# Peptides against a protein of PDB entry 6MBK: the designs that were tried, part 17

Target 1, 240 residues: chain A of PDB entry 6MBK
Amino acid sequence: GFEMVNFKEEGFGLRATRDIKAEELFLWVPRKLLMTVESAKNSVLGPLYSQDRILQAMGNIALAFHLLCERASPNSFWQPYIQTLPSEYDTPLYFEEDEVRYLQSTQAIHDVFSQYKNTARQYAYFYKVIQTHPHANKLPLKDSFTYEDYRWAVSSVMTRQNQIPTEDGSRVTLALIPLWDMCNHTNGLITTGYNLEDDRCECVALQDFRAGEQIYIFYGTRSNAEFVIHSGFFFDNNSH

## One batch from the design tools (peptide; aimed at target 1 M58 I61 H230)

Design b1_p25_2 (made by RFdiffusion4)
Pose (drawn by RFdiffusion4):
Structure b1_p25_2 (pose): chain A 240 residues (1-240), chain P 25 residues (1-25)
Amino acid sequence: as target 1 above (240 residues)
Amino acid sequence: SSLEEFMAQRFPIERYMAPNPDIEP
């Protein structure tokens, strides 16, 4: 019912190959396909996750290393997903100095500074941990762990991650949801929810989509400052 | 509406845009 298309404005997205009516359940992704904090713990990253306080406290950082570890694993279950991810992003981590200079004197620039400093500090910290701590000597990252790797990983997580209930429903966790996460954003209401009975992520059409029209979802009621800093785009006519 | 009913039965999912956390090495 859909195909991948490289759109000028939004990059790759989903395009309808048939008419899709509003409120039609057109997309579902079972839990097995998701990359979660739990799958990160049970992976090759597990030994380091159990020893490092930072990975235990910050599931988003745990997901970034889970992504990097699986990217460096030729036989990873998630290779189909990793190979289709973007190689670059428009998060401010990628901006030139003069591009950030336009933001001087604004409310938004403080968060750009924090994002930069936090990412650099995390890279330097984990570089040292990976190169020296025994609990990381079997990681794929010991051979090579560049700043570009880390910038890519945290950008991948920030621009795509989601909260989902745990498999039991009593807690929440962070996850990457393949296929569905290729939908770009438009104004509207959230139409994606987690189905605990079928144990899958489900998405109903936000609006009618004719064959040939791009399939959009509503990401959330975020400001343009949040969209730029954490999602790497500016949304014209953001009603929120 | 039918959409409200559907969403009441589901945990809503949106893009989670939390700031990148700071750390103390």
Fold by OpenDDE base, seed 1:
Structure b1_p25_2 (fold): chain B 240 residues (1-240), chain A 25 residues (1-25)
Amino acid sequence: as target 1 above (240 residues)
Amino acid sequence: SSLEEFMAQRFPIERYMAPNPDIEP
């Protein structure tokens, strides 16, 4: 019903290969295909995760390291997904000097500086951990862990992380949702939910999409400033 | 609506747009 397409201005997105009706369940992604904190724990990162309090406390960082480890693994199940991720982002961590200077006139500057500070501190901490912790020896990051790597992973998670329920539904965890997260944003209503009975993410069409049209979803109610800061894009028609 | 019924039975998924927090002490 859809295919991945590289659109000129929007990057990768999904295009309908047939007519899709509004509210039609056109896309679902089982838990086993998601990159989650749990899958990170069950990966080569698991032993380190079990002994590092920051990885345990900060699911976003766990996902970032999970991405880096899987990217460095040629046989990773998620290679097809990872290869579709941008190599760089329009998030503040990638801003040039002139872009930062522009933001100095806005209230967003404090958030930008905070991101720089937090990311740098995290990198410094984990660089030391990777160099000294016994359980880090088997990680592909042992011999190659640059700030650029970490910046990319953090930005990937920042722009693509989702909250989903745990398997038993008792808690909320973080997940990257392959294929689904290729949908670009438009105004509308939330049309994606997690189905615990079938243990999968389910997305219904926001509107009718004709064959050949790009499929859009609504990411949630966000200000344009929030989109720029957290998602790395501006939506012109955002009413908020 | 049918959409409301669909969402009522599911955990809603929104993009979790948040800044990268500082490391916890």
Scores: peptide ipSAE 0.514, ipTM 0.913, DockQ to the pose 0.836
OpenDDE base, seeds 2, 3, 4, 5: peptide ipSAE 0.470, 0.483, 0.476, 0.476; ipTM 0.902, 0.903, 0.901, 0.903

Design b1_p25_2_s1 (made by RFdiffusion4, then SolubleMPNN; from b1_p25_2, 12 letters changed)
Fold by OpenDDE base, seed 4:
Structure b1_p25_2_s1 (fold): chain B 240 residues (1-240), chain A 25 residues (1-25)
Amino acid sequence: as target 1 above (240 residues)
Amino acid sequence: SKLDEWLSKHFPISLHMAPIPSIEP
């Protein structure tokens, strides 16, 4: 019912290949296809995760390292998904000097500086961990872990992480949702949910989409400032 | 509505945009 397309102004998105009706379940992603904290624990990262307090405490960082490990793994199940991710982002970590100067007059500058400082500290910490920790020897990124790698991974997570229930529904965990996260944003209401019975993410159409139209979803209530800080984009029609 | 009924059976998913916080030394 849809295909991935590179749109001129919006980059990659999903296009309907048939007419999709409002409220129609058009997209679902089973848990086994998600990149989660749990899948990170069950991956080559698992042994290191089990011994590093930061990975254990910060699921977003765990996802970032999971993403890096899988990217560096030629036989990774998620290679097709990872190849769809941007190689660079418009997030603050990628801002040029002029962009930072522009933001100096805004409240966003504090968040930008915080991200720079935090990311640098995290990188320094994990660089040492990767070089010295015994369980890091199994990681495919051991000899190729640059700041650029880390910046990319954390930016990917910051822009694409979602809260989903654990398998038993008892807790909330973090996940990247392949294919679904290719949908570009529009105003509306949340039309994505996790179906625990079928153990999958489900997305129903926000509106009617005709064959050939781009499919949009609503990411959630965010201000334009939050979009800039977390995703690096401005949504002109954002009413929140 | 149909959508409300559907949502009632799902854990709602929204993009979780959040900065990665600092780590202590």
Scores: peptide ipSAE 0.246, ipTM 0.779, DockQ to the pose 0.887
OpenDDE base, seeds 1, 2, 3, 5: peptide ipSAE 0.010, 0.021, 0.016, 0.245; ipTM 0.422, 0.473, 0.480, 0.781

Design b1_p25_2_s2 (made by RFdiffusion4, then SolubleMPNN; from b1_p25_2, 14 letters changed)
Fold by OpenDDE base, seed 5:
Structure b1_p25_2_s2 (fold): chain B 240 residues (1-240), chain A 25 residues (1-25)
Amino acid sequence: as target 1 above (240 residues)
Amino acid sequence: SKLDEWLSKHFPISLDLSPIPSIEP
C-alpha cells in the first residue's frame, strides 16, 4: 500500500504504508482511470473533437483540452488527480525574463521562441474555435479559456503524457497516468509496463521500501512518454 | 552535454508544434 503525501521539496509523492519488496507489483492503474485521447473523445469534448481536424491530428492537444474540460468540471472523476498537478511548470512557457536572457547566448533560445510562438498560435486558433464552433457551447471552459489555461494544459501534457497501447494493442495512444505520475524520480531501471491482458499500467518496485518511506521510480532519461515506452508499453518497432 | 541536460529538463516530452491554420480564414 501507499499514500499520497505532499513532500516539502519534491511536492506530491507516494509514501509506502507497508514494506514493499523489490520487484513487487505495488501499483497498477487500470485504463479506465487514465486520461486518454479516447476518454477525451468520449467526454464533453467529443463532439468538438469529431469536427476539429487539429484535435483529431494532435493527440497531445486533445489531452490538453480534455484536461481543461475536466478541470473546469467540479464533478469530474479526475478532480482528485488534477488537484495534484502543479500550477506552474519549469517549461519554457513559464520562463522568466532572466532565464530567457540567459538562454539568448545558447542554441536553446530558438526552441524556446519556437515553443512560445507555436503555443500562442495554437491558443489563438482554439480561442476562435471555442468562440464560434457550435459544439464548443457545451464545454465547461466556453467562457473561461485564457492563454494561461492553455499554457498550463499543454505544459501538463508535455511533462506527463505517456504512450500506451490501445485497448486492442494494435496501436499506441497518449495517456496521463494518475497515481503513477505522482511518484518522484530516482536513478535506476525502468520498472513500469502495460499489461494488456488486465488492461492496466503496472509498476514494480525498483528497490525495497519500508513503511513510511517515499516511493521513487525511474522515469527514464527525458520524458514520461519515453520512460513508458522503454518500460514495456507498446512500441511499434519493438525496439528499446 | 549541459545543453542536452537542459533540453531534457525543459523539454521533457516533445509536443508536436507543427504549423496550424491561420485564425483569419
Scores: peptide ipSAE 0.022, ipTM 0.500, DockQ to the pose 0.056
OpenDDE base, seeds 1, 2, 3, 4: peptide ipSAE 0.011, 0.012, 0.017, 0.020; ipTM 0.437, 0.448, 0.441, 0.502; seed 4 fails the geometry check

Design b1_p25_2_s3 (made by RFdiffusion4, then SolubleMPNN; from b1_p25_2, 14 letters changed)
Fold by OpenDDE base, seed 4:
Structure b1_p25_2_s3 (fold): chain B 240 residues (1-240), chain A 25 residues (1-25)
Amino acid sequence: as target 1 above (240 residues)
Amino acid sequence: SKLDEWLSRLFPISLDLSPIPSIEP
């Protein structure tokens, strides 16, 4: 009912291949297709994860490294998904000097500087870990772990991570949701949820879409300022 | 509504756009 399309200015998105009615379940993604903290534990990263306190404590960082490991793995199941991800982001970590200067007069500058410092510190820490930790020896990124790699992974996770239930529904975990996260955003209702019985992410149409129209979803309540800081997005009609 | 019924059986998916937190090396 949809196809991946590279839209002008908007990048990759989903386009309806048929008419989709409002409230119609048009997209679902089984857990097995998700990149999660659990899949990270079960990957080549697992041994290192089990030994590193930061990876264990911060699921978003675990996802970032999971993403990097899978990207560096030619036979990764997620290669098709990873290849759809932007190579760069409009997030603060990618801001040029002029963009940063522009924000100096705003409260956003504090978050920008925080992200810069935090990301740099994290990179330095994990660079050492990857180079010295025994369980890092088998990581495909060991000989190619640059700041640019880390910045990309962190930005990818920052802009795309989701909270989903664990398999038993007892707690929440973090996940990247392939295919679903290709949808561009609009205002409206959150029409995405996790069906624990069928163990899948489900998305129902916010509105009617005709064949050939881009499918949009609502990501949640964020101000434009928050979108800039967290995602680099600016939505003119953002009423939140 | 159909949507309400659908939502009632789902766990909400919460997009977390939070930046990576600070860590001490």
Scores: peptide ipSAE 0.288, ipTM 0.746, DockQ to the pose 0.841
OpenDDE base, seeds 1, 2, 3, 5: peptide ipSAE 0.012, 0.214, 0.186, 0.197; ipTM 0.377, 0.761, 0.738, 0.733

Design b1_p25_2_s4 (made by RFdiffusion4, then SolubleMPNN; from b1_p25_2, 11 letters changed)
Fold by OpenDDE base, seed 5:
Order: structure tokens, then C-alpha cells, then sequence
Structure b1_p25_2_s4 (fold): chain B 240 residues (1-240), chain A 25 residues (1-25)
């Protein structure tokens, strides 16, 4: 019912290949297709994860490293997904001098500096870990772990991480949701949830879409400032 | 609405754009 398309201004998105009606379940993503903290633990990162307290405590960083390891793995199951991710982001970690200067007059500047500083510290820590920890030796990124890599990974996670239930529904975990996160954002209502019975993410159409139209979804209520800080998106008609 | 009913049966998925906190080496 949809196809991946590279839209000129919006990058990759989903286009309807048939008419989709409002509230129609048009997209579902089984857990096995998700990049999760659990899949990170079960990957080549698992041994290091089991020994590093920060990876264990910070699921978002675990996802970032999972993403980097899978990106560096030619035979990764998630290669098709990873290839759809932006190579760069409009997040504070990528801000140029002029953008930072503009933000100096805003309340966002503190968050920008904080994010930059935090990311740099994390990189420095994990660079050392990767260089010295025995369980890092088999990581694909062992000999190639740059700040740019880390910046990209954390930006990818920051912009795309979702809270989903664990398999037993007892807790929440973090996940990247392939295909679903290719939908570009619009104003509206949340039309996505996780079906525990079928163990899948489900998305219903926000509105009618005709064949050939781009499919948009609503990712949640955020201010434009928050979108800039966390997703790099600016939506003029954001109601919040 | 049918949408509300559908959503009520699902675990809500939220995009988490929380900043990654600082860590010490």
C-alpha cells in the first residue's frame, strides 16, 4: 500500500501506492524488525553491553552503538533501514556558527551547549572504552570510531527513538521503528500504537490518502523549539 | 470514534526526543 520515495525537500518518505482511507491500518512493524535495546544486547555489542554500566543505564546510547555496529556490518539485517537514515541532521550537534549565533538570543542556547558538551563527553568516554575494553575488539567500529560517527548515531537515535513495551508488556524499552519513522510529520492526532497481542507496531492513516500522495503522520505534540532541538524539523503550523 | 477505540487497545508509542544526559569518564 506504500513505497519509499526520496522527496526533494523532505528526504525519504512514504508514498501511497493505493488509496488509503482514514483510520485504515496501512502499516505495521513486527518487533523482530525493530532496533531495540534488546536487539542491541543480542548483537555483537552484547558482550560490551554486559560489562559497561553506561550502556546498561542509557538505552539511547545503547541504541546509538547498536546503530553504529549495524551500519558497519555489510550483512546487517537493518542495512536497508540504515540506508534510509539521513547522513546529517539539523540538530544542534550539526549547527554551524551562524545558527548557534542566532540561537544565542534564545532560551534554546543552553540546551544546545549542553547537548554538545554531553555528546563530546560521551564520545570521549566511549572512545576510551572501545580502545581498551576486551569486548570491544570484535566490534566493527573498533578501528573506526570518530566523533562524526557518534554524533550521527546519537542524532539518529535522538530523532527517532520511541518508547515501546517489552515483549511481556511489563516495562518500556527504546526502539527505532523502521518504515514507520520514514513517514514525515504533520499536525494531527497520534495514530500509532503497539499491539502486544500481535507483537507489532501499528499505524493507522491520519486521513485519506490517494495513490501517489505522501503519507504523513503525527509523531506527537512538540513545540517548534523542541523540534529544532531534538528533530531538526520546523513546522510552521505546529499548534503547540 | 473508531480511532479512539483502536488506540485504546494499544500501548501508546511516543517519540522520545529526550536529550542524552552527560556522563563522566
Amino acid sequence: as target 1 above (240 residues)
Amino acid sequence: SSLEEWLSKLFPISLDMSPIPSIEP
Scores: peptide ipSAE 0.233, ipTM 0.784, DockQ to the pose 0.846
OpenDDE base, seeds 1, 2, 3, 4: peptide ipSAE 0.121, 0.096, 0.051, 0.084; ipTM 0.605, 0.575, 0.528, 0.559

## One batch from the design tools (peptide; aimed at target 1 I190 R222)

Design b1_p26_1 (made by RFdiffusion4)
Pose (drawn by RFdiffusion4):
Structure b1_p26_1 (pose): chain A 240 residues (1-240), chain P 26 residues (1-26)
Amino acid sequence: as target 1 above (240 residues)
Amino acid sequence: SSRIPVLRPDDDALERKAEELLDEIV
């Protein structure tokens, strides 16, 4: 019912190949396909996750390393997902100095500075950990772990991650949701939820989509400062 | 059947928490 298309404004997204009515359940993704903090713990990253306090406290950082480890694993279950991810992003981590300079004197620039400093500090910290700590000597990243790798990983997580209930429903965790996460944003209401009975992520149409029209979802009630800093885009006419 | 909304996490809170942890550990 849909195909991947490279749109000028939003980059790659989903386009309807048939008419899709509003409220139609048109997209579902089972849990098995998701990359989660739990899958990160049970992966080759597990030995380091158990020893490193930072990875235990920060599931988003855990997902970035899970993404990097699987990217460096030729036989990873998630290779189809990793190979279709973008190679670059428009998060401020990618901005030139003069592009950030336009934000001087604004409310938003402080968070740009924090994002930069946090990412650089994390990279340097984990570079040292991977090169020296025994619990990381079997990681794929020992051979090569560049700043570009880390910038890409944290940018992939921050622009795509989601909260979902745990498999039991009593807790929440962070996850990457393949296929569905290729939908771009428009104004509207959240129409994506997690179905605990079928154990899958389900998305109903936000609005009517004719064949040939791009399929959009509503990401959330975020400001443009949040969209730029964490999602890497500015949304014109953001009603929130 | 009920559904639990899939939400974006509070990235600003995560950035503040990451700063505090880096100040304590690094």
Fold by OpenDDE base, seed 1:
Structure b1_p26_1 (fold): chain B 240 residues (1-240), chain A 26 residues (1-26)
Amino acid sequence: as target 1 above (240 residues)
Amino acid sequence: SSRIPVLRPDDDALERKAEELLDEIV
């Protein structure tokens, strides 16, 4: 009922191939297709994960490293997904000097600097870990781990991570949801939920979409400033 | 067949937590 399309201004998105009605379940993604903290633990990253306090405590950082490891693996199951990800993002970590100067007149500047500082500190920490930790030797990151790599992975996760339940439903974990996260954002209601019985993410249509129309979803209620900082989105008429 | 809403995490909280952990470990 949909196809991936490269839109001129919005980049990759989903387009309806048939008429889709509001509240129709048009897209679902089973857990086995998700990139999760659990899949990170079960990957080549697992041994290091089990011995690093930050990876264990910060699911988002675990996902970032998982993403980097899989990107560096030619036979990764997620290669088709990873290849659809942007090479750069409109997040503060990619801001040029002029963009930062513009933001100096706004309240967002403190968050921008904080994010940059935090990311740089994380990189410095993990660079040392990768160079010295025994369990890092088998990682594809051992000989190639740049700030640009880390910036990309962190930005990818920051803009795309979602809260989903664990398999037993007892806790909340983090996941990247392939294909689904290609939908561009619009104002509306949350229409994506996790179905534990079928163990899958389910997305219902926010509104009616005609064949040939781009499918939009609502990722959450945020100000434009918050979207820029954390999601890389900008929506002129973002209403709360 | 209840659906649990799929939401974005609190990014600010995650950033603060990461900073605190780094301050503790380094």
Scores: peptide ipSAE 0.413, ipTM 0.895, DockQ to the pose 0.910
OpenDDE base, seeds 2, 3, 4, 5: peptide ipSAE 0.413, 0.381, 0.381, 0.398; ipTM 0.899, 0.892, 0.891, 0.895

Design b1_p26_1_s1 (made by RFdiffusion4, then SolubleMPNN; from b1_p26_1, 8 letters changed)
Fold by OpenDDE base, seed 1:
Structure b1_p26_1_s1 (fold): chain B 240 residues (1-240), chain A 26 residues (1-26)
Amino acid sequence: as target 1 above (240 residues)
Amino acid sequence: SSLIPVLRPDWAEIEKKMEELLDELV
């Protein structure tokens, strides 16, 4: 197996407790454990979801609100997962002035400002919705919905959301995958797939891992700039 | 028995769609 470990500099990750061979199925997560757009629709957020065009059209935003609602619920099934999430991220929404200035000479600055603008506009929109919409009254967010809350949720989803099939396999939906998403990133091949027959995410080892080694996964081919903007990661061997 | 790759969504498409919706609704 593996164990959760808080690594220096990298934060929480998974460490092998035994030798794991390349291509070995070492981790799987059933659909019922995932935070999905569907689970959001089936939660306290459901009534509002059914009447808001943005929530319906933007699965990532549905997940963000789902995450906030569950975080505010002491008895949430996902509390153990939520507690492992970072309190802040290395995404542009958390950049300090010096970090923004550093990027001013790069083509990435446009995307940074775009993300700021979009997130601010989203927050303003949903702040009004939460204050005025009848179906928002039962949400934990009714009494306190800050930009910091929204920034955190959006960043959590941005860095961790994944495409998975619906139960019938007819469409693609979005999901947060507990435990699996604790694996830190490395370069390589995609080694995670969804098994519709067993209705679970399956992850095979990218390489051999010895007992005591951190387990890494590859989330896709991206430049360093794309990783910084969308994932908060940086690899020296990647192009900007 | 074939696995469907688990991938991150295209963020550029998400941002574009969000901008369009916000421009329409706000």
Scores: peptide ipSAE 0.483, ipTM 0.912, DockQ to the pose 0.878
OpenDDE base, seeds 2, 3, 4, 5: peptide ipSAE 0.477, 0.480, 0.450, 0.480; ipTM 0.913, 0.912, 0.903, 0.913

Design b1_p26_1_s2 (made by RFdiffusion4, then SolubleMPNN; from b1_p26_1, 14 letters changed)
Fold by OpenDDE base, seed 3:
Structure b1_p26_1_s2 (fold): chain B 240 residues (1-240), chain A 26 residues (1-26)
Amino acid sequence: as target 1 above (240 residues)
Amino acid sequence: RPLVPVLAPDWAAIQKQLDELLDELV
């Protein structure tokens, strides 16, 4: 029902290959295709995860390392997805000098400096962990872990992480949702939920789309997208 | 492409938590 297209102005997005009606389930992503904290635990990162307090406490950092490990693995199932991710982001960690100077006149500068400082400290910590921890020897990034790698992974997770239910629905976990996160944003209602019965993320069409039209979704704030359990939808008023 | 906020307040909070955790480990 859709195809990946590089749109001139908007970059990568999804285009309808047939007519799609409003509220039609046009896209679903089974849990097995998601990059989750659980998939990170079940990966080559698992042994290190089990012994590192920060990885255990911070699911977003676990996802960042999961991305790095899978990116460094030629046979990774997620290679096609990872290759679609931006190489750079419009996050403060990528701001140019002029952008930082512009913000110096604002209170936002303190947040930017905090992010720089914190990210640098995190990198320094994990660099040491990767160099010294026995379980890090199995990681494909063992001999190639740069600040740029960490910045990219953290920014990828920051911009793309989603809250989804665990398999049993008892807790919330974090996930990257391949294919779905390629949809460009428009104003409207959140039309994505998680179906626990079928164990999949589901997206219904916000409006009618004709064959050849770009498919847009509203996913609210991408810093922490929340999905309503059981294919529920909600409106997020957070205008960014 | 997902829209990226210029500043991600939520991320700043997360990074602060990480900084606090680092302070506890050190």
Scores: peptide ipSAE 0.157, ipTM 0.709, DockQ to the pose 0.161
OpenDDE base, seeds 1, 2, 4, 5: peptide ipSAE 0.094, 0.077, 0.080, 0.097; ipTM 0.712, 0.687, 0.657, 0.707

Design b1_p26_1_s3 (made by RFdiffusion4, then SolubleMPNN; from b1_p26_1, 11 letters changed)
Fold by OpenDDE base, seed 2:
Structure b1_p26_1_s3 (fold): chain B 240 residues (1-240), chain A 26 residues (1-26)
Amino acid sequence: as target 1 above (240 residues)
Amino acid sequence: MSLIPVLRPDWRAEQEQLDELLDELV
């Protein structure tokens, strides 16, 4: 019912191959295809994860390192997904001076500066960890861990991470959802849920889409400032 | 069975927690 397309201005997205009606289940992604905190723990990152307090406490950071490790692994199952990710993002970590100046007139400026500071501090911390920790020696990023790598990974996670239930449904964990996150954003309602019985993410159409139209989804209710910071999107008439 | 909504995390809460951890560890 859909195909991956590289759109001129928006990059990769999904296009309907047939007419899709509102509320129709058109896309599902099994847990086994997701990049999760659990898959990070079960990867080459696992030993380091078990020894680092930040990785244990911060699922988003665990996902970022999982993403970096898999990107550096030519035979990674997620290579096809990783290759669809942007090389750069519209997040504050990539802002130029003029963009920062523009945000000075908004409430987002404090968060922008916070991201700069925090990301730099995180990188410095993990650079030291990767250089000195015994369990880091087997990581494919051991000799290739730059600030640009880290910035990319955290931005990828920031813009794409989702809360999903654990397999037993007892807790919430974090996941990157391949294929699903290829849908570009529009304003509307959240139409994605997790089906624990079938152990998969399920997405229903936000609206009717005709064959040949790009499929959009809504990532969540956020202010414009939060969208800029978190997702790189801005909606002039965003009521949330 | 009703679907569990897939949501984005609260990024502000994540940033705050991370800052606190960094303050403790660095």
Scores: peptide ipSAE 0.446, ipTM 0.894, DockQ to the pose 0.873
OpenDDE base, seeds 1, 3, 4, 5: peptide ipSAE 0.375, 0.370, 0.407, 0.399; ipTM 0.771, 0.801, 0.875, 0.872; seed 1 fails the geometry check

Design b1_p26_1_s4 (made by RFdiffusion4, then SolubleMPNN; from b1_p26_1, 11 letters changed)
Fold by OpenDDE base, seed 5:
Structure b1_p26_1_s4 (fold): chain B 240 residues (1-240), chain A 26 residues (1-26)
Amino acid sequence: as target 1 above (240 residues)
Amino acid sequence: SSLIPVRYPDWRAELEKMEKLLDELV
């Protein structure tokens, strides 16, 4: 019912291959296909995860390292997904000096600086961990853990992480949702939920889409500042 | 059965939590 397409202005997105009706379940992603904190724990990262306080406490960082480890693993199940991820982002962590200067005139500057500082400190911490921790020796990123790698992973997770229920539904965990997260954003209502009975993420169409049309979804309400931080842009009409 | 909404995390809360952890560990 859909295909991945590289749209000139928006980058990768999903295009309908048939007519899709509003509220039609057109996309579902089973848990086994998701990159989750749990899959991170069950990966080569598991031993380190079990001994590092930050990885245990910060699901987003666990996902970031999971993403890095899987990227460095040629036989990773998620290679097809990882290859679809941007190599760089328009987020503040990638801003040039002029862009940062522009932000100084906005209310977002404080958050941007906080993000910069925090990310740098995180990298410094984990650089030491990767170099010294015994369980880091088996990680595929052991000898190639750069700030650029970390920035990329953190940015990937920051822009794509989602809250989903654990398998038993008792708690909330974090996940990257392959294929689904390729949908570009539009104003509307959240049409994505998790079906615990079938253990899958389900997305219903926000509106009717004709064959050949790009499929958009609504990821949630964001302020302009949040969009700057996570997407690197302002909306002129923030009707989100 | 109703679906559990897939939601975007609070990034500010995450940053604050991280900052606290870093202050403790670094």
Scores: peptide ipSAE 0.409, ipTM 0.874, DockQ to the pose 0.847
OpenDDE base, seeds 1, 2, 3, 4: peptide ipSAE 0.346, 0.403, 0.403, 0.399; ipTM 0.763, 0.873, 0.795, 0.865; seed 2 fails the geometry check

